# Designs tried in a protein design run: peptides against a protein of PDB entry 3C66. Part 26

Target 1, 189 residues: chain A of PDB entry 3C66
Amino acid sequence: KSWANLFEKNDFFFRYKFYLEITAYTRGSDEQHLKWSGLVESKVRLLVMKLEVLAGIKIAHPFTKPFESSYCCPTEDDYEMIQDKYGSHKTETALNALKLVTDENKEEESIKDAPKAYLSTMYIGLDFNIENKKEKVDIHIPCTEFVNLCRSFNEDYGDHKVFNLALRFVKGYDLPDEVFDENEKRPSK

## One batch from the design tools (peptide; made by RFdiffusion4, then SolubleMPNN)

Design b1_p11_3_s3 (from b1_p11_3, 3 letters changed)
Fold by OpenDDE base, seed 3:
Structure b1_p11_3_s3 (fold): chain B 189 residues (1-189), chain A 11 residues (1-11)
Amino acid sequence: as target 1 above (189 residues)
Amino acid sequence: ETIVLSPPIPR
């Protein structure tokens, strides 16, 4: 299968049983988010390289396009909720309590000047070596190193009130709805 | 089946 087929959205999110989600969060300006998310995205290749060398990982393939979203986020509690609930189909419905910013509503007075949380999410598809029924793969180390690398780039990124970076290990059947087209059925367990 | 360890990663 050519690398080109891995970049088709429809095939990518059905190809793997497991995914690593990398979400950059910013509660601030669009400019702040652009800088933060751009930094995180630029480092994803380094994380992939660290994952690929793990004995239990057969394949680590990044989906190269980020998923972008933003919410009206008037409080710190709302920002914590976004970070807790986003990235899983089981929990993402809780985000319906917040106003999603869209191209249609972004110019509304109630939204234009409102505090916002911006999200940029990258995905890595994971295939594991199943040869030994009892092999354990720990991805915590490379993921923690990645977070530290991104956070240490600029002192401003140490402010957790503004900038956050979450890595979530997710099964294919629990991927967020954003990764599927309207005509696509979610993978079964 | 391969067990994937993914403890909570600091944000």
Scores: peptide ipSAE 0.177, ipTM 0.845, DockQ to the pose 0.155
Fold by OpenDDE base, seed 4:
Order: C-alpha cells, then structure tokens, then sequence
Structure b1_p11_3_s3 (fold): chain B 189 residues (1-189), chain A 11 residues (1-11)
C-alpha cells in the first residue's frame, strides 16, 4: 500500500496537520514492555485500515519506527503523571520532574534497579477530506476497538497498574519534541 | 475544515 514506503523520518512530521499517537506504557520489566509494545505495534496496521475506511479520512499513514523512552517511575502517581503529560508539547515539560533513563545513566545504581515506566510510541499521520466543510469525523470507535483488541489479547494486559495504551489526537505543532531533530523547527499553528 | 472528534479513549 501507499504508506508501506514510509520507512524514513524524512518530512513525515511536517507532512500532516494531524497525528494520532499510539503509546504503549509499561510499568514493569523491559521484558514485559517488549511483549506489550510489540503486540501494540503489530496491531497498528489494523487501526490504520479502520481509519482509512472512514469517509472523512483521506489518508492514514503510519510512521513505521516506534519512539522509545523510559523513566524512573517509583510510584503509581508518577506513572499516571507520565501518561497524562506525555505526547503533547504543551505538557511534556512536566516530565522533566522525572529521571529519564538514557544510555549514559542506565548503569547508575540509582537508576539500574529502580522501577521504570517504558514507553513506545507509534504515529499515524492523518489527512482529512476538506470537500465537506461541515463533515465530522469520529475516530473514537476505531480507536476504542484498537485498545480493546490489544488489551484482550492477554489477560495480563488488563492490569492498568502495569500496562496502559493511550491514543492521543494531536496537531502537528503540538507533537512531542522527540519527533524533531535539534535542527528542525517545530511546525507553526 | 473537517471537525475531528477524538474524545478521551479509555486506556
């Protein structure tokens, strides 16, 4: 299909006005996250297919590479905060209160054995049909079906204390900083 | 412009 060629970052995050962010969260082990995020990622194409058939959606193009991050997450409140603040440029600065795990710090004693929240984020660029200025597109149904599909795959994935899956509709100017290189200018409103 | 409805989705 047409989006199968979108393997490189190129101008993907500048191409669309709207994006759907799909973030798999895991507060647990790296192994747990690998399984959970891998499952979610494997199902993204199904969500794309469901989005593409909506009359108001002209294009739904997935970015094929996930964005990975992890934070020291000592409490459930921290985990909730991550889920609330991640995925929007407007709110992501709140994550600075948490310790981001990096290749440079991952072996530090205070980080190595600390509870962690793992994040894997997939992006879908959305182009809408402009012909009918009054057309409403409701993406809630396919998104909910997607969440249910992922969570129902394994009983363990029903544990919201460990596994979460968030879908966020964002405008291009409100994409997280992670999608842009240091030399790239964020899209304007 | 097309109005996109994206209410909060249960996690």
Amino acid sequence: as target 1 above (189 residues)
Amino acid sequence: ETIVLSPPIPR
Scores: peptide ipSAE 0.165, ipTM 0.838, DockQ to the pose 0.160
Fold by OpenDDE base, seed 2:
Structure b1_p11_3_s3 (fold): chain B 189 residues (1-189), chain A 11 residues (1-11)
Amino acid sequence: as target 1 above (189 residues)
Amino acid sequence: ETIVLSPPIPR
């Protein structure tokens, strides 16, 4: 099936047992985040190409729409917590300690001028050739190369206080709630 | 069982 057919289907997050999450983080301005996340998103196709050629990977399909969120992030510790806890259903509840910025609350005085962390997350669905084999697939190399590629694009992106990029391998049942509609049930193990 | 190696990736 063509990638186009996958992008039109609401079953992307049910189709694969495994996903690679690519999250661009920015603790700064919305403008900074748009530039950073836009860069990361523009490079995802290169990562897909590198994953597809790995012997253990049958399919690497990107979900083309990013997931966007932002939190009030008053401290560096909060920013680290976001990076540690985001991207897994097991840990995402810890983010409830932070104020999620929404269209309804963004104009509140306590939120409008507050420091924020912005998140843009891309997903790659993975199908492996080795599902029932004792074989190992190492995705560390292409993932590291991807991070280096994004980080090296501009010297400003070397500031980890502002810009971060995380890649997380997750199982389908551990995807964040954001990928499912309100009427959808999370995949079981 | 599929074993995927995803060691810590630099941020």
Scores: peptide ipSAE 0.162, ipTM 0.836, DockQ to the pose 0.171
Fold by OpenDDE base, seed 5:
Structure b1_p11_3_s3 (fold): chain B 189 residues (1-189), chain A 11 residues (1-11)
Amino acid sequence: as target 1 above (189 residues)
Amino acid sequence: ETIVLSPPIPR
């Protein structure tokens, strides 16, 4: 296994038909998010190992760099909406209702002191074994174990009002826009 | 055909 070529974006988001998105959410401080996302990120390799040993999975390759974003998140409903809509091109347009925090606007008075939701997203590219027989691959177990591992690390991470962790199985054509450069064309169905 | 099962995972 060579992951060296996955340290760069290159064609990673075009290489696979399927991706597992791992998003750490924090509605709180940047410091809280840094700790939470850092923990999650540190455990991704363990999830990869568990995925790779599944009979139906040929390859599970992590993209080593997280994608970072943050939104003004004034309500719990907004936080739920973010968690529901993020991670899919089909649904991410709903996030346009929220103010994206950027380096350009983060010092604005209306943004600086606003409640925020922070997002860190890791990607795993998946290649499945193609067999002549219909094969079912259930990734629920390793994914659940991963969530439990992360959540159990600190009792504070049990507070779902602040800390959340979502794993989303996504097809390449439904990856969020953030993974593509402006000049890159989204994969077709 | 490979069917990938990814039921909702608790957040």
Scores: peptide ipSAE 0.171, ipTM 0.839, DockQ to the pose 0.162

Design b1_p11_3_s4 (from b1_p11_3, 4 letters changed)
Fold by OpenDDE base, seed 1:
Structure b1_p11_3_s4 (fold): chain B 189 residues (1-189), chain A 11 residues (1-11)
Amino acid sequence: as target 1 above (189 residues)
Amino acid sequence: EVIKLSPPIPR
């Protein structure tokens, strides 16, 4: 059974209090993004393995499907804004200043030829061992190792103007709207 | 590379 069948979307984003978001960003072509995001996605299992062995982590479960989005991104400042604001419900409204590319609008001339930022986001649900409150779980180490692993695969990925990778630790109530269906109520604090 | 680890893991 594929990992994809182990977690239904509706249960996954309500099951954990904490999530690690892994977002691959590409300001370039769809082909560039496919390669970059595919690489990042292929390495997520290694990050999970590194998280699972931490004494303070009881469970690290990946959601197997990436969330895909793209924005018209005419400037580098816009690209930085996307990276800053994406991945948190508190800040994602700032992205409304940019044009989201959709199936309905992708063929519009103003969108078709525009520079784009592509986003692929993977989620890991985290359950912590509360009893080990004294042990600061430092997930920074495995996260940094993961980033280095992805970046070292190809020298082209060293171009931060094109390729970026972000890992964000979020609470369930601060997950982006994309993870919830219209009929789903966002988790409370 | 942005590793945003905030908020701190609740104790």
Scores: peptide ipSAE 0.158, ipTM 0.799, DockQ to the pose 0.113; fails the geometry check
Fold by OpenDDE base, seed 5:
Structure b1_p11_3_s4 (fold): chain B 189 residues (1-189), chain A 11 residues (1-11)
Amino acid sequence: as target 1 above (189 residues)
Amino acid sequence: EVIKLSPPIPR
């Protein structure tokens, strides 16, 4: 069974208490983002493999579909704000200060030629071995290795003004709104 | 490189 068939969207974001969010950011062209995000996405399976072998992790299941968004991003400060605020329900409301690019507005003159930040986010559901409470699970190691792997692929990806990569550990109740349908109730604490 | 691991992984 394809991983895609194992997890319906609605079940995936309710199944785990914890998630790892992998977000590729690009402040540049759509083409630049497609290359960058495509690379990151192609490496997520390697991160999953590294997470699965950690004694403290019982399960690491990727959601196979990326979540895509883009914002008008006039300044570097806006880009930093996006990277700071995105990926948590607690902070994502700050993104409302930016113009979300949609299929409906992308052809507007004020948006079409505007600087943009593109976001592609992959999710990994995590189940921890609670019984091994004594074992410190350090996911920093595989996460750092993953970041290094992605950035080392091409020297251009070392330009933090354009290309960024964030890994965020979040609780299910703090997942971004994008993962839920409008009629779907967010998981409680 | 921003690894935001908050909240801390349950020990």
Scores: peptide ipSAE 0.154, ipTM 0.794, DockQ to the pose 0.117
Fold by OpenDDE base, seed 4:
Structure b1_p11_3_s4 (fold): chain B 189 residues (1-189), chain A 11 residues (1-11)
Amino acid sequence: as target 1 above (189 residues)
Amino acid sequence: EVIKLSPPIPR
C-alpha cells in the first residue's frame, strides 16, 4: 500500500506489532522547537528509506502527522525525566508530575512565561521478515545515522541542554496514550 | 542522544 493510505490515523497504530518513535525535544523557545522539530521531521523519510533496505525489515511506514506536546520544565532534571519517561505507556504516567501545557492553560501566568520543554514525535510502523531470522536486524545503524544527520545540520543543535533527539523502539501495546482516541482500546500483548 | 531499542527486536 502507498504511504498515502496510511495517513489516516484510524488503524495505523493497530497495524504493526512494532513502532519506532522519533521524538525531537526542545527546552527553549517555541521558535527553537519549530526549527529543530521541522528539521527532524524533514529527515524521517530518509530514515524510512534506510530501514526499508534492511533485509530484516519487510515494511517501514511513517505516520506523517507529528504528535505535539509541551510541559512546564523548570529544571534540567525535569527535562531529563521527560526524555526518560516519554514514549512508553509503562512510564508515561511519570509525566503527570509535570504541568502539561494545554490550550486551556497556556495563558495562565504560571505557565505563559515558564520554561518549557517541547516535544514532537513521529512514528514509523515496522514489520519484520520472520523468514530471514538468521540475519540480525540492527536498526541501531540507520538510527545513529539519522541522529547524526539531524545533529550535524547546525552546530546549535549540538547543545543537548536545549535540543535532544530520541529514537524509541516500542511494541504496539506500549505506545503512548496520545496515539489512541479516548474510545480506542490499546492493542493487547 | 538516546536510542532506546526496548523491547529488543525479535530475532
Scores: peptide ipSAE 0.156, ipTM 0.797, DockQ to the pose 0.115
Fold by OpenDDE base, seed 2:
Structure b1_p11_3_s4 (fold): chain B 189 residues (1-189), chain A 11 residues (1-11)
Amino acid sequence: as target 1 above (189 residues)
Amino acid sequence: EVIKLSPPIPR
């Protein structure tokens, strides 16, 4: 399939059984997030390359567009909760306890000046050649290398109170709602 | 930093 077909949102999130989610988190300014997420996004191609060469991975295809969201995040505990609950349909309902920043509400006084957590999420669709192999594909190594690569780029990114990075392996049926349009049905198990 | 590789890749 041509790369062009991978850029269609509707096809991409239904095409694979498994996805790797890369989320850059920032509890700070939009400018801080732009720099951090931009860095992370710029390195995703390197992660893809490392995944593609692993035995047992047939395909590692990135979705090239990030998903952006932001929440009012008044406490560090809220920030930890976001990092814990985001990226899985099973757990994302917990995020309803926080105020999602939208274009409609971003100018409200209670939201405009509130502390925020920004999220940028990249997705990699994965196809495995392990159907008949007892061998577990270990993606931990390339993922760890990726995290280290991102974190080591600037010392400022060592502040976990502000900057965080998560990689989550999820099944297609457990993708966050954000990847589907309102008229799309979540893939079945 | 969190690398959540759960659920495990099916064998």
Scores: peptide ipSAE 0.153, ipTM 0.794, DockQ to the pose 0.113

Design b1_p11_4_s1 (from b1_p11_4, 3 letters changed)
Fold by OpenDDE base, seed 2:
Structure b1_p11_4_s1 (fold): chain B 189 residues (1-189), chain A 11 residues (1-11)
Amino acid sequence: as target 1 above (189 residues)
Amino acid sequence: MARIENVVFEL
């Protein structure tokens, strides 16, 4: 199979049983988010390299394009809710309580000047060298190192009220709806 | 079914 086919969205989100989601969150300006997400994205390659050398991981394949979304986020509680509920199909419906910013609505007066949470999500498809159904693959160390690397880059990124970073392990059937096109059927359990 | 520990890093 050509390397080109590995980067097609449609194949990527059906190829793996497991994904690592890396979400950069920003409650602030678009400029703050662009800097933060761009930093996080620039470091994903280092995380991939650390994952690939783990005995339990056969493949760690990054999807090269971020998924971007933004919500009206008037409160800190709303920002916490976004971070709790985002990144899983089971929980993402709770985000319907918030106003998603779209190209169609971004110029509305109620949205334009509203506080926003910005999200940029990178995906890593994972294939495991699991001989036995009982093998645990712990990716905690490389993930922690990655977070520390991102957070330590600039002192401002230590402010959790503005900048957050989540790494979530998700099964292919529980990926957010945003990764699928309207005509694509979600992977079965 | 591999028990991969659900590591949610909220850091």
Scores: peptide ipSAE 0.078, ipTM 0.728, DockQ to the pose 0.112
Fold by OpenDDE base, seed 3:
Structure b1_p11_4_s1 (fold): chain B 189 residues (1-189), chain A 11 residues (1-11)
Amino acid sequence: as target 1 above (189 residues)
Amino acid sequence: MARIENVVFEL
């Protein structure tokens, strides 16, 4: 079965029960975000390789395209809220309190010059080895190694006021709405 | 610090 037939976006977010979300956050310039997110994205393949060798993981399949979003982010508290609420359908509605930057509104003076938080999110679909009676699969070690690899690349990435990185384990029914097209229905529990 | 959330999966 050709890899190409697996890349129809249409089935990736329905194929797995479980996903690892990797979000690069930047509260700063678009140029700062491009450098940070591009670094994080370049390292995702190394994380996949570390996940695939875990006895509890049968498949770790990256979705190759990031999801990009940005919000007007006037305060550090707003930036903390974005990082707390983003990445889950249950909590993402809290982000409606912030102004989402869109192609339609980005040229508005109130948005153009506003402080922004940029988000780039990568997804890894996970399938687990049920047969091994491992009641728990812990991916904390490879995730921590990945974070350290990204943060240690440049001293500037140590500034948590500007650059952040989150890894979240999410069930398919709790994926953010952004991963589904308008004609797609969210997976049921 | 980086957030690593819910990375222990119970099967």
Scores: peptide ipSAE 0.197, ipTM 0.840, DockQ to the pose 0.857
Fold by OpenDDE base, seed 1:
Structure b1_p11_4_s1 (fold): chain B 189 residues (1-189), chain A 11 residues (1-11)
Amino acid sequence: as target 1 above (189 residues)
Amino acid sequence: MARIENVVFEL
């Protein structure tokens, strides 16, 4: 039974209390990002498999599609800010200082030739086995192994000025606004 | 550096 068909897009971001965000960042060309993000996305299933075998994790369910965004990113400091602020509703408002690239503005001369940061974000919904009396579940090992797997695939991906990868734990009420439709209310705490 | 943030879940 393909897990893919059962979750309407609409309920995924309301179903879990906890999400793991996997963001591939590229400050470079769209082609560079496509290769990098595509690699990261191709490995997410391996991370899911490693998460599912952890005694504290009941479910690790990947969302099927990445969220794509890009920003004008003229400086390295802007790129650091994107990586620091992205992935949480509490902090994402800082990204409003940057120009989001949209289909409407991408052809503007000021945007077309500007340095860009590209983001591809994958989400994993997490449900935990609370009954196992472990007040804490540590996923650091599988996350580190995943990062190492992605970064070691090509030497170019070792360039942190261009290619970055973040794994962030986020509560459902603190998910970025991009995961919700305009008519959807953010989950309550 | 890869960012792995808050990967210890408190239940």
Scores: peptide ipSAE 0.191, ipTM 0.839, DockQ to the pose 0.836
Fold by OpenDDE base, seed 5:
Structure b1_p11_4_s1 (fold): chain B 189 residues (1-189), chain A 11 residues (1-11)
Amino acid sequence: as target 1 above (189 residues)
Amino acid sequence: MARIENVVFEL
């Protein structure tokens, strides 16, 4: 299959049983988020390289386009809630309590000047070497190294009130709705 | 806080 067919959105989110989500969060300005998310995105290739050399991982395939979203985020508790609930279909319905910022509503006075949380999410599709009879694959080390690499790049990125980074493992049937088109059926369990 | 969640895969 050509590289072009590997990056079609619709095929990517049905191809793997398992995905690693990498989400950069920013509660601040769009400029702060652009710098932070751009840094995180630029380092994803290093995480992929570290995953590919693990004996239990057969394939680590990044989806090349980030998913971008933003919410009105008045409080620190709202920001913690976003980080807790985002990235899983089981929990993402809790985000409906917050105002999603869209191109249609971004110019509304109540949204324009509101504090915002910005999210940029990268996906890695994972295939595992089942034949090696490892009942468990642990990716904690490369994930921790990745977080430390991103956080140590600038002292400002140590501020957890503004900048956050999450790595979440999800099954294909529990991916967020954002990865599917309106006409697509979610993968079955 | 940095979150690393469910990084132990049971296959």
Scores: peptide ipSAE 0.198, ipTM 0.842, DockQ to the pose 0.832

Design b1_p11_4_s2 (from b1_p11_4, 4 letters changed)
Fold by OpenDDE base, seed 2:
Structure b1_p11_4_s2 (fold): chain B 189 residues (1-189), chain A 11 residues (1-11)
Amino acid sequence: as target 1 above (189 residues)
Amino acid sequence: MARIENVVFTL
């Protein structure tokens, strides 16, 4: 299979059984988010490199495009809820309680001036060398190093009221709906 | 604090 097909959205989210989601969150301005997400995205290759050298990991393949979303986020509790519920098909329906910002609604007065949470999500497809389903994979160290690398870049990124970063291990059947096109069937368990 | 979720897992 050509390397080109590996970067097509349609094949990527069906190719792997496991994914690492990297989400940059910003409750603030679009400019703040652009800087934060751009930093996080710029470091993903370092995380991939650290994952690939782990004995249990056969392949760590980044999807090259972020998924972007934003919500009206009037409270800190709403921001915590977004960070808790986002990134899993099982929990993402809770986000329906918030107003998703879309191109169609962004100019509405109630949305335009509202506090927003911005999300940029990167995906890494994971393939494992583990034949034994009882073996544990631990990717905590490279994930922690990645977080520390992103957070240490600027002191402002230490403000968890504004800037957050999540790394979530997700099974392909539990990927958010955003990764699939309307005509694509979600992977089965 | 950063969220690191389910990074220790069984396949």
Scores: peptide ipSAE 0.411, ipTM 0.923, DockQ to the pose 0.840
Fold by OpenDDE base, seed 4:
Structure b1_p11_4_s2 (fold): chain B 189 residues (1-189), chain A 11 residues (1-11)
Amino acid sequence: as target 1 above (189 residues)
Amino acid sequence: MARIENVVFTL
């Protein structure tokens, strides 16, 4: 089957039990975020290749479109909260304490001029070789190498006050609401 | 430091 048929949103977030989320965060300008997220996105294929060669991983399939969001982020604490709470359905409700920037509100003066955190999230669907249900899977190495690759590209990306990168392993039932359409029901546990 | 979460797991 062509890789192209895997990129329909509708089946992707139901196809796998497990996902790796890759979120590029920027507290700064849209231009800074575009450069940072674009870099991260450009490297996702290298992470996939490193995941695919792990004995426990049968399949690593990237979803090709990022999910984009932005929040009014007046403080560093708000930025830490976003990074802590984003990427899991269990915790994402905490983001309701922040003003989500939308197409409807982005021109409001209070939002337009506000400091923002930008988020771009890439997803990798994971299928595992279940020979033994007791095998511990460890993907820490390829994830760390990916982070180092992204962060080492430019010295500016070492500034954790502006640029951040998160890799989160999640179960399909704990994916953020953003991946599902309004008419889609979350996968069951 | 980058955030790497739950990347060590048992299936």
Scores: peptide ipSAE 0.412, ipTM 0.921, DockQ to the pose 0.881
Fold by OpenDDE base, seed 5:
Structure b1_p11_4_s2 (fold): chain B 189 residues (1-189), chain A 11 residues (1-11)
Amino acid sequence: as target 1 above (189 residues)
Amino acid sequence: MARIENVVFTL
């Protein structure tokens, strides 16, 4: 099957039972975020390669497009809350307390000059070997190596007040709502 | 601190 047929959004988020989410966070300018997220995205292929060689992982398939979002983020506590609550359907409802920045509202005076948190999220679909279903899968090493690779690229990316990176393992039924279209039913357990 | 969540799991 051509790789091209695997990148249709509608099938990707239903194809796997498990996903690895990679979110680049920036509390700063859009330019800062573009540089940071672009760096993270450029390294995802290296993470995929490291995941594919793990004995427990049969397939690690990246979704090609990032999901972009931004929130008004007036405080450091709001930024911590975003990082804590984002990336899971169980917890994402807490983000409704924040103002989502949209194309429709970005020019509003209350939003335009407000501090923002930018999010770029990449997804990797994971399939596991059947033999290992009863075994613990540990992907901590490749995830840690990936984080270190991204953060060590520039000293500025060491500032956790501005730049953050999260890797979250999620089940398909617990993916954020952003990955599904309005007419799509979330995968059941 | 980098957030690496649920990377040790049972299927």
Scores: peptide ipSAE 0.413, ipTM 0.922, DockQ to the pose 0.838
Fold by OpenDDE base, seed 1:
Structure b1_p11_4_s2 (fold): chain B 189 residues (1-189), chain A 11 residues (1-11)
Amino acid sequence: as target 1 above (189 residues)
Amino acid sequence: MARIENVVFTL
């Protein structure tokens, strides 16, 4: 059982040409984020089921672990910037303007008590039944249903100043650096 | 706001 899970991990971000990223954002407490991200994560299986029944989708395979990060987020503009720039290799370099919270720096006085944005990101690898390279794939319905399902669970999750949710379709070559080990080469176009 | 990005695409 352990070996199969190890092989599935190492190749997941190379196995597919296309991914759906699901990111739960929280500008607030760690406790608020734990509740919000835990809810979102608990619903990802329902999104997968809705994707799998679409005629153009051959496989929707969730990665089993979230990616967790947090940034010092002093302003609402910083929080909007995080949500705009995160989830793509092309844009993630803009996040270098913010202080990433790490295990090494989290106890620094300037970081410990600072306002934070928390991020939990789930990935779904997508394979398509492409007979014709000109076919449009549209997954907006299951994505919208998923967002509505998460946001409707608690009225507090309607506060966009605190809780946000993003679903982003990305190509494998544009995945964030966080999904690759330091020794791994990013997929080419 | 909920962000749903690039979910209509041509392969």
Scores: peptide ipSAE 0.410, ipTM 0.922, DockQ to the pose 0.882

